Peptides against a protein of PDB entry 5HOI. Designs and how they scored, part 141

Target 1, 351 residues: chain A of PDB entry 5HOI
Amino acid sequence: FRYMPFSPAGTPFGFTDRRYLTMNEVGYVSTVKNSEQYSITVSFFDVGRFREYHFEDLFGYDLCFLNEKGTLFGQSKTGQIQYRPHDSIHSNWTKIIPLQAGERITSVAATPVRVIVGTSLGYFRSFNQFGVPFAVEKTSPIVALTAQNYRVFSVHYSQFHGLSYSLSELGTSSKRYYKRECPLPMSLPNINSDMKKDANLDYYNFNPMGIKSLFFSSYGDPCIFGSDNTLLLLSKWRSPEESKWLPILDSNMEIWKMSGGKETTDIHVWPLALAYDTLNCILVKGKHIWPEFPLPLPSEMEIRMPVFVKSKLLEENKAILNKKNEIGADTEAEEGEEDKEIQIPVSMAAE

## One batch from the design tools (peptide; made by RFdiffusion4, then SolubleMPNN)

Design b1_p17_4_s2 (from b1_p17_4, 11 letters changed)
Fold by OpenDDE base, seed 2:
Structure b1_p17_4_s2 (fold): chain B 351 residues (1-351), chain A 17 residues (1-17)
Amino acid sequence: as target 1 above (351 residues)
Amino acid sequence: SKRKKFAERIAELLASP
């Protein structure tokens, strides 16, 4: 087994000189090979909010993470990382991560407040947005990372135990675990069945885990989209005993239904983000399961899950809070109440 | 609706070569 660099929704070069390093709801990062160097472009879906920018890459960055404040780049073999704020007011910074012999950076993540580096030996390195280190932890080998605010969703791989996940919060002085190296019930790519098509072999060589993307939902729930095209959402992660993965979307089945039962074997969902009850995705037509150039406009797929209950329960909880405030109860609004998990009534899970 | 727009986009992709 060989650890490969992973970035959320990253695409292989295939037979081309260009690929997407990463993409999400904010935008997409592309790289083009120009002789011995690369040209990187950071593009945005909201062209009114952000200005597209490009730069020459002499290092061959193969890891990327895009957020609303900047882009993190990494080179898996050399250990070089670079953070580039989107705003020119803030300075770029570069750092070399010390790597042991044969160690690789396997994934990177960045939020407006944290930078995370994961390696093939299970080194988990945390920094602030300015590249100041907080800690180094030894975990099981890291294969994928995503982060939102102070929270990190990490995917680990063991040859003996398969895939596991952790969910942690990176405070100023300490790391808290909500979940620590728990089994991840995601299907791995089947080499014998799926590799009959050359295009699937090329993608498998790029991404052996078949993780197309991972992200946090707009509600802060960890999401993962595997090779089976099923979107998994981690529900009730604040309660260790109640935490479970929900298969909230079979994207192949939904495309088939929406086509009216037509053949849809050449239509693929490429996941970007989960915003409320809507999967933002690229619809791809062709032999390749990933988007090519130019990037199609994102599509919105509505999810018919109890997540619709979460929006109603949020509105109901806001209405209850507003009514309590009108009644003049000196409930000290502990700033921590916005982060309480909304319990979905069991009766609404049966519809 | 979002569902209608998505179904329209699937229909466009199915009609494209």
Scores: peptide ipSAE 0.516, ipTM 0.941, DockQ to the pose 0.577
Fold by OpenDDE base, seed 4:
Structure b1_p17_4_s2 (fold): chain B 351 residues (1-351), chain A 17 residues (1-17)
Amino acid sequence: as target 1 above (351 residues)
Amino acid sequence: SKRKKFAERIAELLASP
């Protein structure tokens, strides 16, 4: 097994000279190989709010994280990181992360207030938005990072224990854990079934964990989208005993349903973000499971609650209604349309 | 609806070569 540099929704080069370093709800970062150099472009979906910019990359950045304030770049082998604000008011900064022999930066994340670097030896390095270091912690080997505000979702891998995750908050004085190296019930890529297609082998070599993306939802819940095309959401993470992963979307099943039950083996969901009850994604058609160039316009996939969660909400709502009726509140039972699509309640996600 | 628009996009992709 080899630790590979991971960025959220990053794509391989494949047979091309270009790839996406990362993409999310803000935009997409592309790199084009030009001889010994790279040209990086930072593009945005909201062209009214942000201006596309490009620069020459002499370092070969293979790690990227895009947020609403800037872009973090990293070079997995050299340990170089660069933060580039989108606004020209703030200066770019560069730093070298000290790496041990054979150590690689495996993932980077940035928020408007924090920069995080994770390594193949499990070094978790935290900085402010100006590159001032806070701490270095040793964890299990980090394979993926995402962050929102002060919160960090980290995925770890051990050859002996498989996948684990942590959820932490990076305060000014201390790191708080909500979850610390807990088992992550994500399916790993199946080498025997999936590797029959060259395109799947290329993606596996790029991303052996099959993590297409990870992000925080708009409500601040950790989300992960694996090789099985299932979106997992961590519910009730503030309550350690109640915290659980919810399979909130099977994207293959949803595409199949929306096609009218047609064969959809060449249609793929590429995840960007979860906003409320809507997965923002790229719909990809073709042999490759990842978007090529030019990037298709994002699509919005409405998330339906899993049947078991829907049933529980219906029972809870009935129990609340029955209690209201027992208290003698003449709340006219508006025959609320039984067929209203039950959205994931904010309370079930972000508590 | 979001669902209708998504279904239309799937239909377009299925109709494309």
Scores: peptide ipSAE 0.515, ipTM 0.939, DockQ to the pose 0.620
Fold by OpenDDE base, seed 5:
Structure b1_p17_4_s2 (fold): chain B 351 residues (1-351), chain A 17 residues (1-17)
Amino acid sequence: as target 1 above (351 residues)
Amino acid sequence: SKRKKFAERIAELLASP
């Protein structure tokens, strides 16, 4: 197993010279290989709020986090980080994070008030927005970070314990934990079943955890979107004994429902953010589960509870078909119906 | 509605080669 650099909704290069370093509700950051250097572009969905900008990257930044005030870049191997405010009034700053032999920066996050760096050895480094350090903490190996205001959602990985998560608040004087290295009930990518398709292998090599993105909701709840395309939300995190992960969206099932029960295996949700009851996402068509270039416009997927499981719907539809065949035993079995569109029950289409 | 717009986008993607 290798710890790979993670950025929220980042895409692999694949066979191309370009990829998205990160994307969220604010915008998207792309990088293009140009000989020995990279050209980075920071683009925004609200073109009236910020002007798109670009710069030459001589370091090969492979980590990125975009917020409403600036963009944090990181180089996983060298330990270099750069913060670029979107406003030209504020200066860019660069810092080198000291790394041990074989240590990698695995994730970076930035808010208007905090910068966070996580590593493959579990060093959690916190800074203010100007790159002034607060603390260094040793945790389990960090594989993903996101942050909102003073709060940090961290995902950890151990070969022995699997995935865990922490939720912390980075005050002025101290770090407070709401959750500390608690089990994360997210499925890891299944190498044996899914790797028969080359496109899945490329993505697995880029992101072995299958975490497509993680973010805070507009309500400040930690959210994670894994390889199973299920959106998990951490509810009641202020009450340690009542805290639970809610599967609030099965995106594959919702696409299937909205198609009218058609085959949708080549349509993918790429998560950006959760605003209230709406998942902001990119709808992707094709073999690759990630968006290519040009980036499609974001789509809004409404979240409805309860979330049904696609397997249960398929079992119920099979049971309905079997009952119809038992009642209809006198009508000729026409052999040709391998392509029967699974009719969505009218009750589930109307919900 | 948001749902209608999303369903329209799914239909467009299904009709695309």
Scores: peptide ipSAE 0.518, ipTM 0.941, DockQ to the pose 0.756; fails the geometry check
Fold by OpenDDE base, seed 3:
Structure b1_p17_4_s2 (fold): chain B 351 residues (1-351), chain A 17 residues (1-17)
Amino acid sequence: as target 1 above (351 residues)
Amino acid sequence: SKRKKFAERIAELLASP
């Protein structure tokens, strides 16, 4: 096993000179090898809101995180990070993260208010959006990070314990844990069964954990999409004893159903984000499970969330509405969506 | 519907070589 640099929905080079460093609901970041340098392009799905930009990368950034305000880049071996705001009002900044011998930056995340760096030795480094450091914490080895506002979802790996996760909030003065290094019930890639196709070996060498992406939903729930193509959502994380991972989508089964039961072994879901009950994704056809160039337009897959997830979302929405009403914000609540019958996935109906 | 659009996109991909 080797710690590899992870970015949400990042793709390998394969046999090409180009790859996606990251992609999500905001856009996609690509890099092209140009002899001794790289050319990076930051592209957006909403071309009216954001202007595409590019720059020459002399450092070989292999880590990336895109948000609505900027892009964070990292170099796993040198410890260099760069934050580039999308606007020209705020300046770019660069910093070197001190690394020990053999230590790698394994993941980076950025929100409009926080920058997070995780390493192969379990160093968790937090900064504000201007690169001012808050703290350094030692955790189990970090393999993946995502963040939304002040909240961080981290995935850890131990040779002895497998995958774990943490959910934390990075206040101004302190880090709060909602979950701290709890078991993550995600299936790891099966080297022996999946390696029959050379394309799967290339992807495994790029991403040994098989985490295609991780993100927060629009409701602020941690989501992870593994090599089994199942979307897991962390439910009830505010109540530590009630918190559970929900398999809210088997994407292979949904593609198969939507085809009318045809062979769909060459059709793949590449996850971007979860907005309400809709998975934004790229549908990929071919030998490779990841999107190639040019990037296809995103597709929207409706998730038939289990009733207990929908009820919780309705309660959270009612609680948000009640808080808004207490603050005197007239937001008309459309009452009308109660009656949509929620089908439980067949894999959960067999217990 | 979102479901119909997604099914149409799957059908297009299945019809592609």
Scores: peptide ipSAE 0.515, ipTM 0.940, DockQ to the pose 0.642

Design b1_p17_4_s3 (from b1_p17_4, 9 letters changed)
Fold by OpenDDE base, seed 4:
Structure b1_p17_4_s3 (fold): chain B 351 residues (1-351), chain A 17 residues (1-17)
Amino acid sequence: as target 1 above (351 residues)
Amino acid sequence: SKREEFAKRVQELLASP
């Protein structure tokens, strides 16, 4: 096994000079190899809100995380990271993460308020949006990271224990764990069955964990999409004893149903985000399970979440609202306006 | 519906070479 640099929904080069470093609901970051350098383009799905930009990459960034405020880049071997705000008002910054011999940055994540770096030795490094360090923590080896606001979803791998996950909140003064290195019930890529196709071998060599993406839902729930094309959602994570992974979508089965029961071995879902009950994804046709160039327009797959998931999300949101109303009397806690009332779509409230 | 649009896109992909 080799720790590889991971970025959410990143694609391999394959036989091409170009790949996606990352993609999500905000947009997609591509890199093109130009001799000894790379040209990076940051593109957006909302072209009215954001302006596409490009730059020359002399470092060979192999890690990326895109959010609504900026793009974080990383170089897995050198430890260089760069944050590039989308707005020209804010300056870019660069930092070198100190790496031990053989250590690699395996994943990076960025929110408007936090930057996170995870390594193959399990160093978890946190920064603010300006690259000011908060802490360094030693965990199990990190293979994937995502973050939303102050929350971090981390995936860990041990050769002895397999996959685990953590869910943490990075406050100003301390890190809180909701989940700490708990077992992750995700299927790993099956080397023996899937490797009969060269395209699957190329993807496995790029991403040996088979994690196509991980993200937070619009409700702030950790989501992971593995090699089995199943979307897992972590429900009830605020209640440690009640927390569970829900298989909310089998994308292969949904494509098969939508085909009318035809063979769909050449049609693939590439996950971007989960917005309410809708998986934002790229529908890919071809031998490769990942999108090529140009990027197809995103597709919205409505998830028939089990009624018990919808009801629980509704109850959890009501419980959050009620707790806010009970606390709202005396403490001017600068819990910023970010806990906007998660409007449960009427579709989820009606089923 | 979103589901019908998605199903249409899957059918269009199946019909494409």
Scores: peptide ipSAE 0.537, ipTM 0.946, DockQ to the pose 0.561
Fold by OpenDDE base, seed 3:
Structure b1_p17_4_s3 (fold): chain B 351 residues (1-351), chain A 17 residues (1-17)
Amino acid sequence: as target 1 above (351 residues)
Amino acid sequence: SKREEFAKRVQELLASP
């Protein structure tokens, strides 16, 4: 087993000189090999809100995280990180993360208020948006990170225990855990069955965990999309005893249904984000399970969320509305769309 | 609907060589 640098929805080079470092609902970051250097481009889906920019990368950044305020870059071997605000008013900053012999940065995440670095030895390093350090914590080896506002979703790997996850909040003075190194019920890539296609071996060598992406939903629920193309959502995470992973989408099954039951082995979902009940994704056609160049336009897949997720979302929306009403903000009440019965797929209803 | 638009995109991809 080898720890590899992970970025959300990042793609391998394959046989090309270019790849996506990361992509999400905000945009996509690409890198091109130019002899001894790289050219990085930060592109956005909302071209009216953000201006595309590029720069020369002399360090060979292999880690990236994009948010609405900036892009975090990292070099897994050297420990160099760079934060680049999208707004030119704010300065770029660079820092070297001290690494032990054989240690790698395995994942980075950034929000408008926090920067997080995770390593192959399980060092969890937190910073503010200006690169001022808060703390260093020792955890199980970190293989993936994402963050939203003050919350961090981390995936850990142990050779003895497999995959685990943590959900934490990085306040000003302390880290709070909602979940701490709990078992993650995600299937790892099956080397023997899936590696019959050379393209799958290339992807496995790039990403041995098969985590295509992880993100927070628009409601702040942790989401993970594995090699099985199932979207898992962590429900009720505020209640430690009630928290569970929900398989909210089998993307292979949904594509198969939408095809009219045709063979769809060459059509792939590449996940970007979950906004309400809609998975934002790239539809990919071809041998490779990841998008190539040029990037296709994002597609929206409506998810028939389990009733327990919809009810929680309605309760959270009511709680947000009640808080807005207490603050005296005139929010137009959008009329409640009817409780359409959410058919759980028969493959999920086999209890 | 979003579902019909997504289904149309899947069919367009299936029809593409």
Scores: peptide ipSAE 0.536, ipTM 0.945, DockQ to the pose 0.664
Fold by OpenDDE base, seed 2:
Structure b1_p17_4_s3 (fold): chain B 351 residues (1-351), chain A 17 residues (1-17)
Amino acid sequence: as target 1 above (351 residues)
Amino acid sequence: SKREEFAKRVQELLASP
């Protein structure tokens, strides 16, 4: 097994000199091979909010994370990272992450307030947005990272235990765990069935875990989109005993329904983000499961939660309301507004 | 609706060579 550098919704080069390093709801980062160097372009979907920019990359960045304030780049082999703010007010910074022999940076994430680096040996490194280090923690080998504000969703891999996940909050002085290396019920790519098509082999060599993307929803819930094209959402993560992965979308089934039951073997969903009840994605036509160049415009897929999931969520919301009514009103603990459990709007149950 | 727009885009891609 080889640890590969992972970035959310990143694409392979294939037979081309160009690929996407990452893409999400903010935009997309592309790299083009120019002999011994690379040209990187950071592009945005909201062209009124941000200006596209480019630079020459002499290091061969193979890791990327895009947010609303800047772009984090990483080189998996050398340990170099660079943060580039989108504005001209803040300066770029570069740092070398110390790597052991054979260690690789496997994933990077950045928010407006945190930078996170994960490695093939399971070193989890946290920084502020200026590259000042907070901590180094030793975990199981990290294969993917995403972050929103102070929260980090990490995916881990063990040869003995398969995939696990952690959900943590990176405060100023400490790391809190909501989930710590819990089993991740995601299907891995099936080498024997799927590798009969050359295009699937090329993608597997680029991303052996088959994680197309991972992100936080607009409600702050961890989401993961695997090789089975199922969107999993982590529900009730604040309650350790009540937390569960919900299969909120089978994208192959939804495309099949929308086709009128036609063959859809050449239509693919490439995930960007989950905003409310809508998956932002690229619809891809062709042999490759990933978008090529030029990038198609994003599409919005409305998620119809299954009636059985809606009914369970309604029963669970009633059970939470009943528990809150049994716990008398006296603890005016100023738990900040950020820790309020965002109730899935009851309106999604009525239509 | 968003669903109808998405379904239209799927049909356009099915009709594309």
Scores: peptide ipSAE 0.534, ipTM 0.945, DockQ to the pose 0.584
Fold by OpenDDE base, seed 5:
Structure b1_p17_4_s3 (fold): chain B 351 residues (1-351), chain A 17 residues (1-17)
Amino acid sequence: as target 1 above (351 residues)
Amino acid sequence: SKREEFAKRVQELLASP
């Protein structure tokens, strides 16, 4: 096994000179090979909110994380990281993460308040948004990171224990764990079945964990989308004993249903984010499971969430609405969404 | 509906070469 640099919804070069470094609900970051350098473009889905920008990358950034305030770049081998605010008022900063021999940065994450760097030796490095270091912690080898506000969702890999996950909060004075290196019940890519197609081999070599993306939902629940095209959501993570992964969407089955039961082996979901009951994704057609260029517009897949998740979401939405009403914001209550019959996915209907 | 739009997009992709 080889630790590879991971970025949320990043794509391989394949046989091309270009790839997506990352994409999410905010936008997408692309890189193009230009002789010995790269040209990076940061693009946004809301073209009115942010201006697209580009720059020349002399370092060959292979790690990226995009948020609403800026883009974090990393070079897995050299340990260089760069944060670029989208707003030109704020300065870019660059740092070198000290790496041991053979150590790689495997993932980076950034929020408006935190920067996180994870490595193949399990070094977890935390910074503020200005790159001021907080701490270095040694964990199991980190293979993926995402973050929202002060919370970090980390995926770890051990050759002996397989995949694990942690959920932590990076306060000002200390790191709190909600979950610490708990087993992650995600299927790894099956080398023997999938490798018969060259396109699957290229993706496996790029991402041997098969984690297409990981993110926090709009409700702050950790989500992961694996090689099986199942969206897993971590429910009840505040209650250690009640915490469970929910398979909230089988995207292959949903595409198959929407086709009218036709063959859909060439149609793929590429995950971006989970907003309420909708998976933001790119619909991809072709041999490659990842989007090519130009990037198609995002599509919204409505998730028939399990009743338990939807009930929690409705309670959280009611609490948000009540809090808005207490602040005197005239939010017209759209009454209309209560009675939509929650069809449990057939895969979750135990006979 | 979002579901109908998504289903339409899936059908468009199925009909595309």
Scores: peptide ipSAE 0.538, ipTM 0.946, DockQ to the pose 0.646

